# Peptides against a protein of PDB entry 6J54: the designs that were tried, part 17

Target 1, 223 residues: chain A of PDB entry 6J54
Amino acid sequence: NENLFASFIAPTMMGLPIVTLIIMFPSLLFPTPKRLINNRTISIQQWLIQLTSKQMMAIHNQKGQTWSLMLMSLIMFIGSTNILGLLPHSFTPTTQLSMNLGMAIPLWSATVFTGFRYKTKTSLAHFLPQGTPALLIPMLVIIETISLFIQPVALAVRLTANITAGHLLIHLIGGATLALLNINTMTAFITFTILILLTILEFAVALIQAYVFTLLVSLYLHD
Target 2, 42 residues: chain B of PDB entry 6J54
Amino acid sequence: QFQFTGIKKYFNSYTLTGRMNCVLATYGGIALLVLYFKLRSK

## One batch from the design tools (peptide)

Design b1_p13_1 (made by RFdiffusion4)
Fold by OpenDDE base, seed 1:
Structure b1_p13_1 (fold): chain B 223 residues (1-223), chain C 42 residues (1-42), chain A 13 residues (1-13)
Amino acid sequence: as target 1 above (223 residues)
Amino acid sequence: as target 2 above (42 residues)
Amino acid sequence: SFAISLVFFLLAF
C-alpha cells in the first residue's frame, strides 16, 4: 500500500520543500506577451485563453467579468498542473486534498461573500427554490444551507478524487503490464491497450476537472 | 404575474421578496429555538 | 523504436 501511494508523497530535496517550485513551474509555461505580434506558440496560447475566457464569462455581467482574470488563472493553473502530473515520475499538487481545499475554500467564500454584498436579496432567495410547497420551506432552506457549505468540500474532493484515482489506475495498469510481459505477452498487450486508452482518458479528465472546478466557482459567483 | 394578498404577499415561494422573507423567517425561527434552549439550560 | 519507446513509457510508471 505504501508502494502504491509513494507517488503521492510530497517531494523534498535536502529537507527543503520543492513542492513550491513544482507549483510555480506551470507559470513559466505561460509567458506574458512582449510583442505586438507574438510568435505562433504564444499567439495560440493567448487565443485559447481568450476563447475560454469568453466562453466561461458569457454568463456574467460586467461586475462578474471582473473575476475573469482570477478564473482564467485558476483554470490555467489547475489544467497545467493536471496535465504535467501525467508525466513520468511527476508529482501532481492537485492530488493533495490540502492543496485543493486551499483553493476551493477561499474562492468559494469570496464568491458567496460577493454575492451577499451585491445581490443580497437574490442570494438569500437562492436558499429557497421557486414554487416550493409551504410546508417544505423550512426543511428545504436548511438543506440548501447545508448544501452551500458542502460546496467547497465537494469541489475540492471532486478534483482530488478524480485526479488521484486516475493516477492510481495508470500506475496499477502500467505495473500490471510490466508484470505480464514475463508471464503472458498477449495479455500484456491487452493491458497495454487499456493503459493507452486510460492515459488518453486521463488527459481529458485533467482538462475537464480544471474546467469543472473553475466553472463551478464561476457559477457560484453568478448565483 | 402572481397575485398574493395578506401574509402570502410577504411569505411566498414564488416572488423574490417572498422567498427572501421565508429564508429570513426560517433562520430567525432557528435562532429563536437555539436561544430558547440556551436560556432553558440555565 | 516503437517497442523501445513503449518500454520507456511503461518504466516511467
Scores: peptide ipSAE 0.022, ipTM 0.741, DockQ to the pose 0.013; fails the geometry check
Fold by OpenDDE base, seed 2:
Structure b1_p13_1 (fold): chain B 223 residues (1-223), chain C 42 residues (1-42), chain A 13 residues (1-13)
Amino acid sequence: as target 1 above (223 residues)
Amino acid sequence: as target 2 above (42 residues)
Amino acid sequence: SFAISLVFFLLAF
């Protein structure tokens, strides 16, 4: 149905794309602290950022710690956009594969190139798992090489598919609930309950996908 | 822990250098094969 | 009132 995918069309106002504003909007929700002791909301935000930062960067050395700003900004951006996308009549930019590829490919390439630049031996060695039988070495190297190039695609598709699927399910179940209101109220109630549970799940999925996306980029950086 | 001698010293799946050399050798071999077939068809 | 809010929430999708 055209109505089913209408929510995924990039919105425009008077012929001008408002997607840019939508993408920039989450930035307004995270103001920079100016006080030693800020409001409770800002303090909680900073606390969460600190916790996630410590968790994400714990696997990296001092050189990898330089990526902390990038990775934290990434997770905050994806997480916030995904959560905001669950609001009614909202457009989620992360449902667009083009956007996710636009994030995945550069970040992936940067991590790969950084690995080859600073840890050349280790990076090259990762194409061959330790303890591989000698006869399987050539084939396994090829497979690992292919696997490497699939990483950015998988990263982008994973995020896109998970967020898109969640939105589709919410819309479908919501529409079904409305349709069943006049047909069978009991079934409509059950469907509505499922919708509520699904919505809660999608909030979790939204955060998890943001975390996974950032984590995988971080892991690729760690090599 | 691992003591390798001869060719195994440079080409093994256990040491970092050995794994690197194996990867490079594999890529080199593939490149040579591709080059061979490209030159053969020409 | 809560039920009505839920209905409105549902209708918003």
Scores: peptide ipSAE 0.018, ipTM 0.736, DockQ to the pose 0.013
Fold by OpenDDE base, seed 5:
Structure b1_p13_1 (fold): chain B 223 residues (1-223), chain C 42 residues (1-42), chain A 13 residues (1-13)
Amino acid sequence: as target 1 above (223 residues)
Amino acid sequence: as target 2 above (42 residues)
Amino acid sequence: SFAISLVFFLLAF
């Protein structure tokens, strides 16, 4: 059991945590453009950022557009860390619940506080859906209040569970493939094929979870 | 758009102000209940 | 060579 979860242990060197370096590494993969016409790699990156920015920020007003930089940096960070986490013997910081809670709670709190600050009437009214029967009003307000506080937890756990489960499954299928090489070569080939398909799926999951995390933060801002 | 009279003017599920007042009334009621049980236990 | 690379990729996990 310790071997299965060994990849989730925070790496240290000489008693110093190197997790900080791992977290900062993805930022090196996205340099800032300095020329009018940049390299193809930088141009593709900027094109993708602009494309995703237009799609995500289309629902926000000008005040909400100020969050564009934060949301784009968030999706780039989570996406890059999740993809890099699929490398062999790599540590994925997003598998740590503490890391995801550290992102979810402040961002959620900021969206809630900004909503109450600038749109107090609309934000308070959001706890009661329109057209509810009078008898259900007190109970429904309580449920919506509880639902609000579950949002940061669900945001963090969703990301953590999806990435962690993917890593565990890759290790389990990979280990099974190696064990079956000396038992049944045909079965080993099948499990190896499943492993390849699973790794492709995890690449997609890594990007989807980054997008969903950022999108939900954006939706909470819009209310 | 909606025309309400009496108590329904301030407490309704259709207008923005009415919904806000319902939420505040619910929170106020819960706060009073908590306060009542806290003072009763002492 | 590609098949060998896949085997080594599998062994890396």
Scores: peptide ipSAE 0.019, ipTM 0.729, DockQ to the pose 0.013
Fold by OpenDDE base, seed 3:
Structure b1_p13_1 (fold): chain B 223 residues (1-223), chain C 42 residues (1-42), chain A 13 residues (1-13)
Amino acid sequence: as target 1 above (223 residues)
Amino acid sequence: as target 2 above (42 residues)
Amino acid sequence: SFAISLVFFLLAF
């Protein structure tokens, strides 16, 4: 139905794309601190960034920790865009597969190439699990190679599917609730309750998917 | 940890070097097969 | 007023 997917169409005003402004908007929500003791909101933001940074970079060496800024900016971007996307009449860029592929493919390729550059032997050895019987080596190497190339696709599709599905469910359940108001008020109330629970779930999903996306990129970097 | 002799020293699934060589050998074999079929078709 | 606000909230989606 055309009305169901209307929220996923890239918004334009008088033919001018407003998507660029939407993508840049989350950056305004995270101002740079200028004081030693900041406001509560900024302090909470810094605290969250520090905690997530410590957790994400704990698995990396000093060379891998150079990616901390990029990975933390990535999680903040995806997380903020996903949360803002839950607002009414909002457009989430992360619902677009092209957007997520545009992030996943370069990051994946960068991590893979970095691995081959600095850890050539280990990276090549990862195509063959340890202790594999000799007869299964060729097939298993092929499978692991295919698995490698599926990683960027899986990364992008996972994020896109989770966010898009959540948005669709919210719209469908919301529409059903409105339709049932004139038919059966009791059923409409039940549907509305489900909608509330679903919206809460989607807030969690929005953050989880941002974290998982960044975490997997980080893990690929670690090999 | 593991001591291998002969061809198993270079091609094994236990050591890093052995695993790497196995992977390279597999890719090399596939490349040769692809080249063979390409040259055969033309 | 609460019901109206709720309807508008639902319509916003």
Scores: peptide ipSAE 0.019, ipTM 0.735, DockQ to the pose 0.014

Design b1_p13_1_s1 (made by RFdiffusion4, then SolubleMPNN; from b1_p13_1, 8 letters changed)
Fold by OpenDDE base, seed 1:
Order: sequence, then structure tokens, then C-alpha cells
Structure b1_p13_1_s1 (fold): chain B 223 residues (1-223), chain C 42 residues (1-42), chain A 13 residues (1-13)
Amino acid sequence: as target 1 above (223 residues)
Amino acid sequence: as target 2 above (42 residues)
Amino acid sequence: EEAIALAQLLLSL
């Protein structure tokens, strides 16, 4: 049904890709502080970034904390795009699998290659869990190798599926609510209540998916 | 602490070096199998 | 009325 997925079509104006502008828009919401004492809004924003940064980097050593800028930019980007995607008539770039793959594959590759470069022994050892029976070693190594290559796909699909499913549910339940308004007011009220709860849930999902995506990238870096 | 002797010293699932060696051995085995089939097809 | 408006907004997402 084209009507259900119309909101997921990449918008273009006169053949020009405005998707680039949409992707760049969240960056405008995060200005760099210029003062020692900033405004309340900027201060709160910086405080939140610091909290998330401390939480994310708690797993990493000093060398791993070099990725703090990358990971924080990633979570802020995905989080902002997901939240903005819940606005009416908005296009969420993170609903596009191509975009998520474009983020997941390079970041995953960078973390994996960094692990093999600086922690070769540890990285190779991660293909075999500790305490594995001898007979299961070859099979488990193969499975773990396959699991490694599925990681970028899982990152992209998880984000895409969760955001897309949320949007679809909002559309479907919203449409049902509107249709039931003139048919059965009581049922429409129940459906509308569900819609409200779902919308709140989707806000949480938007943030959680951004966090999970960044966290998993961080965990892959930590190995 | 684990005390292993013989082949188990180098190939075990408990020590870091042992785990690494097991992984390398597995990949080596797969590579040899692939090479075998490749040479067989020629 | 407000619920209808909200529902319309949510449907437009």
C-alpha cells in the first residue's frame, strides 16, 4: 500500500535531493558553546552530552576514549533525527536502510580493524569463548565469525525496523482512530488512548535506538 | 591459573594464547580445505 | 476536538 509508506519515500523538490538538507538540519540544533557561562538551554544540552559521554566511555580505557567524539556525534545525530522524525510531515532519514548501512558498515569496520590492529591477540581470542569444549571449538569459531559479519547488518536493520515499525503503527492506529470517531466514539477513545501511549513509547524508542546503536558500536570497539 | 602441558598448552579454550591459537588453527584448517578443493577442481 | 486535531497530526507523521 503506497499510502502507508508514502512518508518513507525520500523527498525531492524539483528533482533536487533535499534529503541532504534534512540530514544536515540536526546539526543546527547543537551549537558550539562560545561562552564560559552559556544560556540555560545550551548548558542543559552540554550537561546531557557530558552525562552520556561519561556513561558511554566508562567501558573504555584512555585509548578507547579517543572515540568519544565519534560516538557522541553518532548518538546525537541518530537521536535527533529519530526525535525529529516524530514531527508531523517530517522525513526520518533513519527509516532508510541505506543510511543506516552507510553508518553501520564503516563504523563497524573501523572498530573491528582497530581491534585487530592494536589488540590482535584479544580480538582473535574473542572468536572462541572461554571454556569451550574441544569438540565444539571449530564450529563455534565459525559461528562467531559469521556473527561478526552479521553485526553491521543487525545494527542497520534494528534501527531501521524499530523506527519504521513505530511510524507505521502510529499511522495505522491514527487512521483507525479517525475512522472510528464517527462509528463508535467509545472505541475511538480507546484507540486514541493507545495511540497516545504508543507515541510516548516511540519517543522512548527513538532515544533507545540511538543509544543502542552507539553502545553496540562502542562495545565492538571494546571487544 | 591454568597449568597445561603438551599440545593443550598451546591449544586450549581457557588461556588467551590458547584461544588465539585455536582460532588460527581453525582458520588454517578452513584455508587448507579451500585450497584442497581449489586444487582439486583444476 | 483537540483529540481529533491531535489524531490528525499524528496521522500526518
Scores: peptide ipSAE 0.028, ipTM 0.740, DockQ to the pose 0.016
Fold by OpenDDE base, seed 2:
Structure b1_p13_1_s1 (fold): chain B 223 residues (1-223), chain C 42 residues (1-42), chain A 13 residues (1-13)
Amino acid sequence: as target 1 above (223 residues)
Amino acid sequence: as target 2 above (42 residues)
Amino acid sequence: EEAIALAQLLLSL
């Protein structure tokens, strides 16, 4: 059990937490463009950022477009950290619920506050779906209120759980593969194949979770 | 286009204003209820 | 042997 969760322990070096360095490391992978026509790698990167930006902000009005920088930085950060977390012997900061809550709560609160500030009527009306029978209005308003407060928690837990579960599965299947090598080579081969497929899936999950996290923040902003 | 008259004009689940008013009324009612029990306990 | 090494690498993820 200790070995299973050892990868999720915050790493320290010489008594100093190196988590800060790990968190800041993805920033080095995204250099700022200096030329109109950059290298192929940078150009592809910028193209992807623009593509995702257009997709993410398509639902927002001009006022919502002001959040594009923040949302894009968020998706790039989470995506990069999640992908880097799949490297051997790497620590994924997004596996820490505290970190994800630290991101989710402020962003959620900001979106909710922005909604109430600029779209007060719409935000208040959002607590009551259209066409609700009159008798269900009080109960439904309460439920929607509770649902609102669950949003940041669900946002953080979703990201944490998916990334953590993926890592655990990789460790478990990998460990099983190693254990089965000396027992049954055929079964070990099957488990190894599953491990490979799982790792590929986890790369996709890493990106999807980053996208979902950012998308939901954006969606909450749109109300 | 919905045609509402009377109190339904202000409290309905179809119009934006109506929904808002219903939400406010609900919160107000809950607040008053909580206040009532709090004052009653004292 | 290569598969074992790869498995160990993947396990280290």
Scores: peptide ipSAE 0.026, ipTM 0.734, DockQ to the pose 0.015
Fold by OpenDDE base, seed 3:
Structure b1_p13_1_s1 (fold): chain B 223 residues (1-223), chain C 42 residues (1-42), chain A 13 residues (1-13)
Amino acid sequence: as target 1 above (223 residues)
Amino acid sequence: as target 2 above (42 residues)
Amino acid sequence: EEAIALAQLLLSL
């Protein structure tokens, strides 16, 4: 049914794409601080960013910590877009696999190339786990190579699938609830309760997926 | 910790250098095989 | 090694 996927269609107004505005909107929610003691909301935001930054950059060396700004911007972008996407009739750009691949592939490539550039020996050695029997070395090297190339795909698909699946479930259960209102009110109440619980879960999933996406990119950088 | 001699010194799955060389050797072998089949098809 | 294990764990999510 076309109605199931209507929420995933790129919105247009008078033939002009609104997607650009939707993508830029989250940036307005995070203003730059101007005071030593800012508003409560800004202070909380900065506190969260600092905590997550310290946690994510703890595994990186000084050179790796240069990526802190980019990684923090990434998690904020994905997280904010995912949360905003849970609003009724909202379009979530991260439900588009093309967007997630567009983020995953360059970031993955950058981390891999950086690893090969500065840690060539370690990066090459990563294709062969330590202690591998001699007879299995060629096969395992091939498998590890394939595994490397699957990383950006897995990264993008994970984010896309989780967010998209959540939206679909909310839509389906919501539709079922409305349909059951005229059939059985008791069952409709049960489905409505499930819908509420699912919505709460999806808020958590939205944040977790943003974190996981950014964390995995960070881990690839660590090598 | 690991003391290897001969060919095992350069091609082993325990040392960093050995692992690297094994990977390079594997890629080199695959490349040669691909090249062989490509040239054979011509 | 730990990073790989963590990555595998995260991939399972």
Scores: peptide ipSAE 0.039, ipTM 0.808, DockQ to the pose 0.026
Fold by OpenDDE base, seed 4:
Structure b1_p13_1_s1 (fold): chain B 223 residues (1-223), chain C 42 residues (1-42), chain A 13 residues (1-13)
Amino acid sequence: as target 1 above (223 residues)
Amino acid sequence: as target 2 above (42 residues)
Amino acid sequence: EEAIALAQLLLSL
């Protein structure tokens, strides 16, 4: 079990945390465009950012669109860190709940406070769904209030759990594959095939979780 | 469109203002209850 | 052999 969770230990060098460098590393993969017509890699990146930006900001008004830079940077950061986390011997910062909470809580609080500041009536009304029977109003308001405070936690835990679970599953299936190589080669081959399929799935999960995280933050902003 | 008269105009689960008032009333009620128990314990 | 190497690589994650 120690070997199973060894990959989730924050790496240190000479007692100094190098996790800071790991967190900053994805920023190097997205250089700023310097030309009108950039190379293919940067063009693809800009195209993806443009598509996701148009999709996510379509529900927001002009004031909400001011968050476009923040949300796009967030999705790029989480997405890149998750994808890089699938590299061998890599440490994924998003597997740390503290990291995800550190992102979720401020963003959530900012969206909630922004909502209360500019759309006070709508934000207050959000605690009561439409068409609620009169007798259930007090209870439902309380539940909705609790639900609001659970949002940042759920946001962080969802990201952490999905990425961590994927890594654990790869470790377990990989370990099983290696163990079965000397026992039953045919079964080992089947297990290895499953491992490949899971790895492909984890690439998708890595991107989806990044998208879901940013989307939910965006939706909280929209209210 | 819903047309409400009387108290239902201010407290309803369909209109934006009505929903807001219901939420505020709920919070106010809870605050009063907490205050009541606090004063009673004293 | 390549499959084993790949498996070891993936396990190193």
Scores: peptide ipSAE 0.031, ipTM 0.740, DockQ to the pose 0.015

Design b1_p13_1_s2 (made by RFdiffusion4, then SolubleMPNN; from b1_p13_1, 9 letters changed)
Fold by OpenDDE base, seed 4:
Structure b1_p13_1_s2 (fold): chain B 223 residues (1-223), chain C 42 residues (1-42), chain A 13 residues (1-13)
Amino acid sequence: as target 1 above (223 residues)
Amino acid sequence: as target 2 above (42 residues)
Amino acid sequence: ELEIALALLLLSL
């Protein structure tokens, strides 16, 4: 099954990693606005950013809203990389767990430390859910502490697993479709239909995972 | 509003301060236990 | 043929 994971190998040219260029490429899709009234593409992008920004930052106070630029940049980066990864012969950096951990751990740590700095009492209180029976307090505090440290891992793994699994399914169903073309054309047509539906689903998953990743970071900031 | 008296005023799972104190007490207890076993092993 | 072309395109992922 070496061919199944070939698409997840970090691309290199002449021994030099081109993954850096791939990671930077989505930035070119979001040019800075130059006019008061931009073209339709930029206007749609700005509109989407405005809507998502208002929705995500509504739960934050003024101090939390300072993270708006970072969170919007994060969702745009992950979303664009995930969508671009659905293009043929494309390498998705977000399929690499190292990439996602590299984003999740610093962002999580920053939100947690920010919470402890400005909302120390509230942050400490979050280790104990309200209304917990007295006898369960020590155990639950330990569990909540462990849960806190699992958050960055879960954040990274969720993104990696969903995107990687989607790509693998496309490969498997696609391979099955090709294999069935010469065996049973009717069955091949069914598998091809499934492949189309799966591809449409993966577009949605790509955006949802970007949103969920950013939303959870935002929620950790709010505590 | 919950009205607590005595020790429950400082250690409860309903008030913010009470929850904080419970968490700190739990961590303190664990730290003391670890310290106890560390000193006992020597 | 169009379906095959689309399939090949999708399989190139």
Scores: peptide ipSAE 0.022, ipTM 0.750, DockQ to the pose 0.015
Fold by OpenDDE base, seed 1:
Structure b1_p13_1_s2 (fold): chain B 223 residues (1-223), chain C 42 residues (1-42), chain A 13 residues (1-13)
Amino acid sequence: as target 1 above (223 residues)
Amino acid sequence: as target 2 above (42 residues)
Amino acid sequence: ELEIALALLLLSL
């Protein structure tokens, strides 16, 4: 069990935390454009960012679209860190609940606070769904209030659990494949096939979790 | 489009204002209960 | 070569 979770320990070099460098590394993959016509790689990257930004911000008005930079930076950061985390012997910062809480709580607080500041009536009314029977109103308001406070925890845990579980499965199936190579080649082949499919799935999960995290933050802002 | 009379005009689950008032009333009730128990404990 | 590289990559995880 200790060996299984060894990949999730925060790496240090000479007692200094290199986690900071790992967290900052994805930013190097997104250089700022310097030309009107950039190279193909940067152009594709910008095109993807524009598509995702248009899709995510479509639900927001002009005031809500002010958050576009923050939300796009968030999805790019989480997405890039999750994808890079699938590299062999790499450390994924998003597997750390502390990091995800560090992102979820401030962003959630900012969205909720912004909602109460500019749309107080709508935000307060959100605690009671429309058409609720009169007898259920007080209980439902309490439940919705509790639900609100669970949101940042749910965001952090969802991201952490999905990414961590994926890494664990890849390690377990990979280890099983190696062990079975010398025992039964046919079984090892089946296990290896599962490993490939799982790895492809984890790439998708890495992007989906980044999207879902950012989308939910956006929805909380819109709500 | 919703026509309510009496107390339902201010406390309803259909209009925005009505929903807001219901939420505020609920929080007010909880606050009063907490205050009651706090004063009782003294 | 690609399959071998992929296999080594996956097993190195």
Scores: peptide ipSAE 0.021, ipTM 0.742, DockQ to the pose 0.014
Fold by OpenDDE base, seed 3:
Structure b1_p13_1_s2 (fold): chain B 223 residues (1-223), chain C 42 residues (1-42), chain A 13 residues (1-13)
Amino acid sequence: as target 1 above (223 residues)
Amino acid sequence: as target 2 above (42 residues)
Amino acid sequence: ELEIALALLLLSL
């Protein structure tokens, strides 16, 4: 049982925490361009960033578009860390709920505070859906208030749960495949096929969860 | 598009201002209830 | 409402 969760322990080398290096490593994969016409890798990266930026900022006005740098950096960070975490024997920082809460709570609070500051009337009115019967108004306002406070928790837990569950599933299916090699080779082949398909899926999930996390932050900003 | 008169003008679930006032009234009511129970217990 | 629905859909993922 301890071996099952060993990959989620914060790694240390010679008593020194290497978690800091792991968190900083994705930034090295995205160098700043210095030329008008960059190499292929930087050009592809810029193209992807531009596409995602256009999609995410399309729902925002000029004031909301000021958050583009923050949101794009966020998706790049989470996406890169999630993808790198799928490498064998790697540690994924986003499997730690503390890290995801550390990102979700400040971003959520910032979006809520900016909403109340610049769109006070609209933000307050959002606690009551339009067309609500008068009898249900107090209860619904309470529910919407609770819903607001659940947002940062749901944001962090979603990312943590999806990435962690994916890693666990790969580990379990991989372990089962190895165990079945000496029992039934045919069944082991089936489980190995499932493992391959699952790993491909987890690559997609890694990117999707980064996108969803950033998109939800963006949607909270839009209110 | 919606024309309301009287109290419904300020407390309705259709207009932006009406919705805001309903929310504020709800929070105010809850705050008063909490205050009442706090003062009653003391 | 569409934004809420989208948010709920995203929450279900």
Scores: peptide ipSAE 0.025, ipTM 0.814, DockQ to the pose 0.027
Fold by OpenDDE base, seed 2:
Order: C-alpha cells, then structure tokens, then sequence
Structure b1_p13_1_s2 (fold): chain B 223 residues (1-223), chain C 42 residues (1-42), chain A 13 residues (1-13)
C-alpha cells in the first residue's frame, strides 16, 4: 500500500519542499503574447482560451464577466497541473485535498458573499425553491442551507478524487501488466491495452475536472 | 402574475420577496428556538 | 520490447 501512494507524497529536495516550484511551473507554459500574430503554438493557446472564455462567460452578465480573468486563470492552472501530473514521475498538486480545499473554499465564499452583497434578495430566495408547499418550507430551507455548505467540499473532493483515482488506476493496471508479462503474455497484452485506453481517458478527465471545477465556481457566481 | 393578498403577499414561495421572507422567517424561528433552549437549560 | 518500454513508462506515472 505504501508503494501505491508514494506518488502522492509531497516531494522534497534537500529538505526543502519543491511543491512550490511544481505549482508555479505551469505558468511557464503559457507565455503572454507579445505580437499581433504570434507563433502557431501561442495562437492556438489564445484561441483555446478565448473559446473557453466565451463559453463560460456566456451565462454571466457584465458584472459577472469581471470574474473572467480569475476563472480563466483557474481553469488553465488546474488543467495544466492535471495534465502535467500525468507525466511519468510527476507530482500532481491537485491530488492533494488541502490544495483543492484551499482553492474551493475561498472561491466559493467569494461567490456566495458576492451574491449576498449584490443580489441579496435573489440569494436569500435561493434557499427556497419556487413553488414549494408551505409546510415544507422550513425543512427545505435547512436542507438548502446544508447543501450550500457542502458545495465547497464537494468541489474539492470531486477534483481530488477523480485525479487521485485516475493515478491509482494507472498505477495498478500498470503494475498488473508488469506482473503478468512473465505469467501470461496474452493477458498482459489485454491489460496493457486497457492501460493505454485508461491513460487516454485520464487525459480527458484531467481537462474535464478542470472545466467542471471552474464551471461550478462560475455557476455558484451566477446563482 | 400571482395575486396574493394578506399575509400570503409577504410570505409565499412564488415571489422573490415572498421567498426571501420565508427564508428569513425560518432562520429567525430557528434562532429563537435555539435561544429559547439555551436560556432554558440555564 | 516497445510494449514493455511503454508499460514501464506508464507504470512510472
């Protein structure tokens, strides 16, 4: 079991945590454009950012679009860290629940607070779904309140669980493949094929989780 | 538009203001209950 | 050999 979770231990070098460097590393992959027409790589990146930005901000009004920079930076950060985490011997910071909570709680609280500040009536009314029978109002308000507080936890756990589970599966199937190489080559080939498919899936999951995380933050802001 | 009269005008699950008031009333009621039990236990 | 190398690479994840 220790070998299974070894990849999730925060790496240190010479007693110094290199986690900070790992967290900052994705920023180097996205340089700021300096030209009207950039090279192909940067142009594609900017196009993708614009595409995702338009998609995510379509739900928001002008005031909500002020969060575009933060949300785009968030999705780029989580997405890049998740993808980089799929590299061999890479540490994925987003597998740490502490990190994800550190992102989820402030963002969630900011959206909730912003909602109460600028849309007080709507935010308070959100605790009671429209058309609720009068007898169910008190209980439903309590449930909705609890649901609200579960949101940041669910947000963090979702990201952590999906990324962590993916890494574990890759490790387990990979280990099984290696073990089966000397036992049954045919079965090893099957498991290896599954490993490849799983790895491809995990790349997709890495991006999806980044998108979902950011989307939910955006959705909470819209509410 | 639903036309509500009387208390239903202020406390309803259909209008925004009505929903808000219901939520506030619920929280207020819970707070009062908690306060009551806290004071009663002393 | 290529499959083994790839498997080892993926196992190192």
Amino acid sequence: as target 1 above (223 residues)
Amino acid sequence: as target 2 above (42 residues)
Amino acid sequence: ELEIALALLLLSL
Scores: peptide ipSAE 0.020, ipTM 0.743, DockQ to the pose 0.015

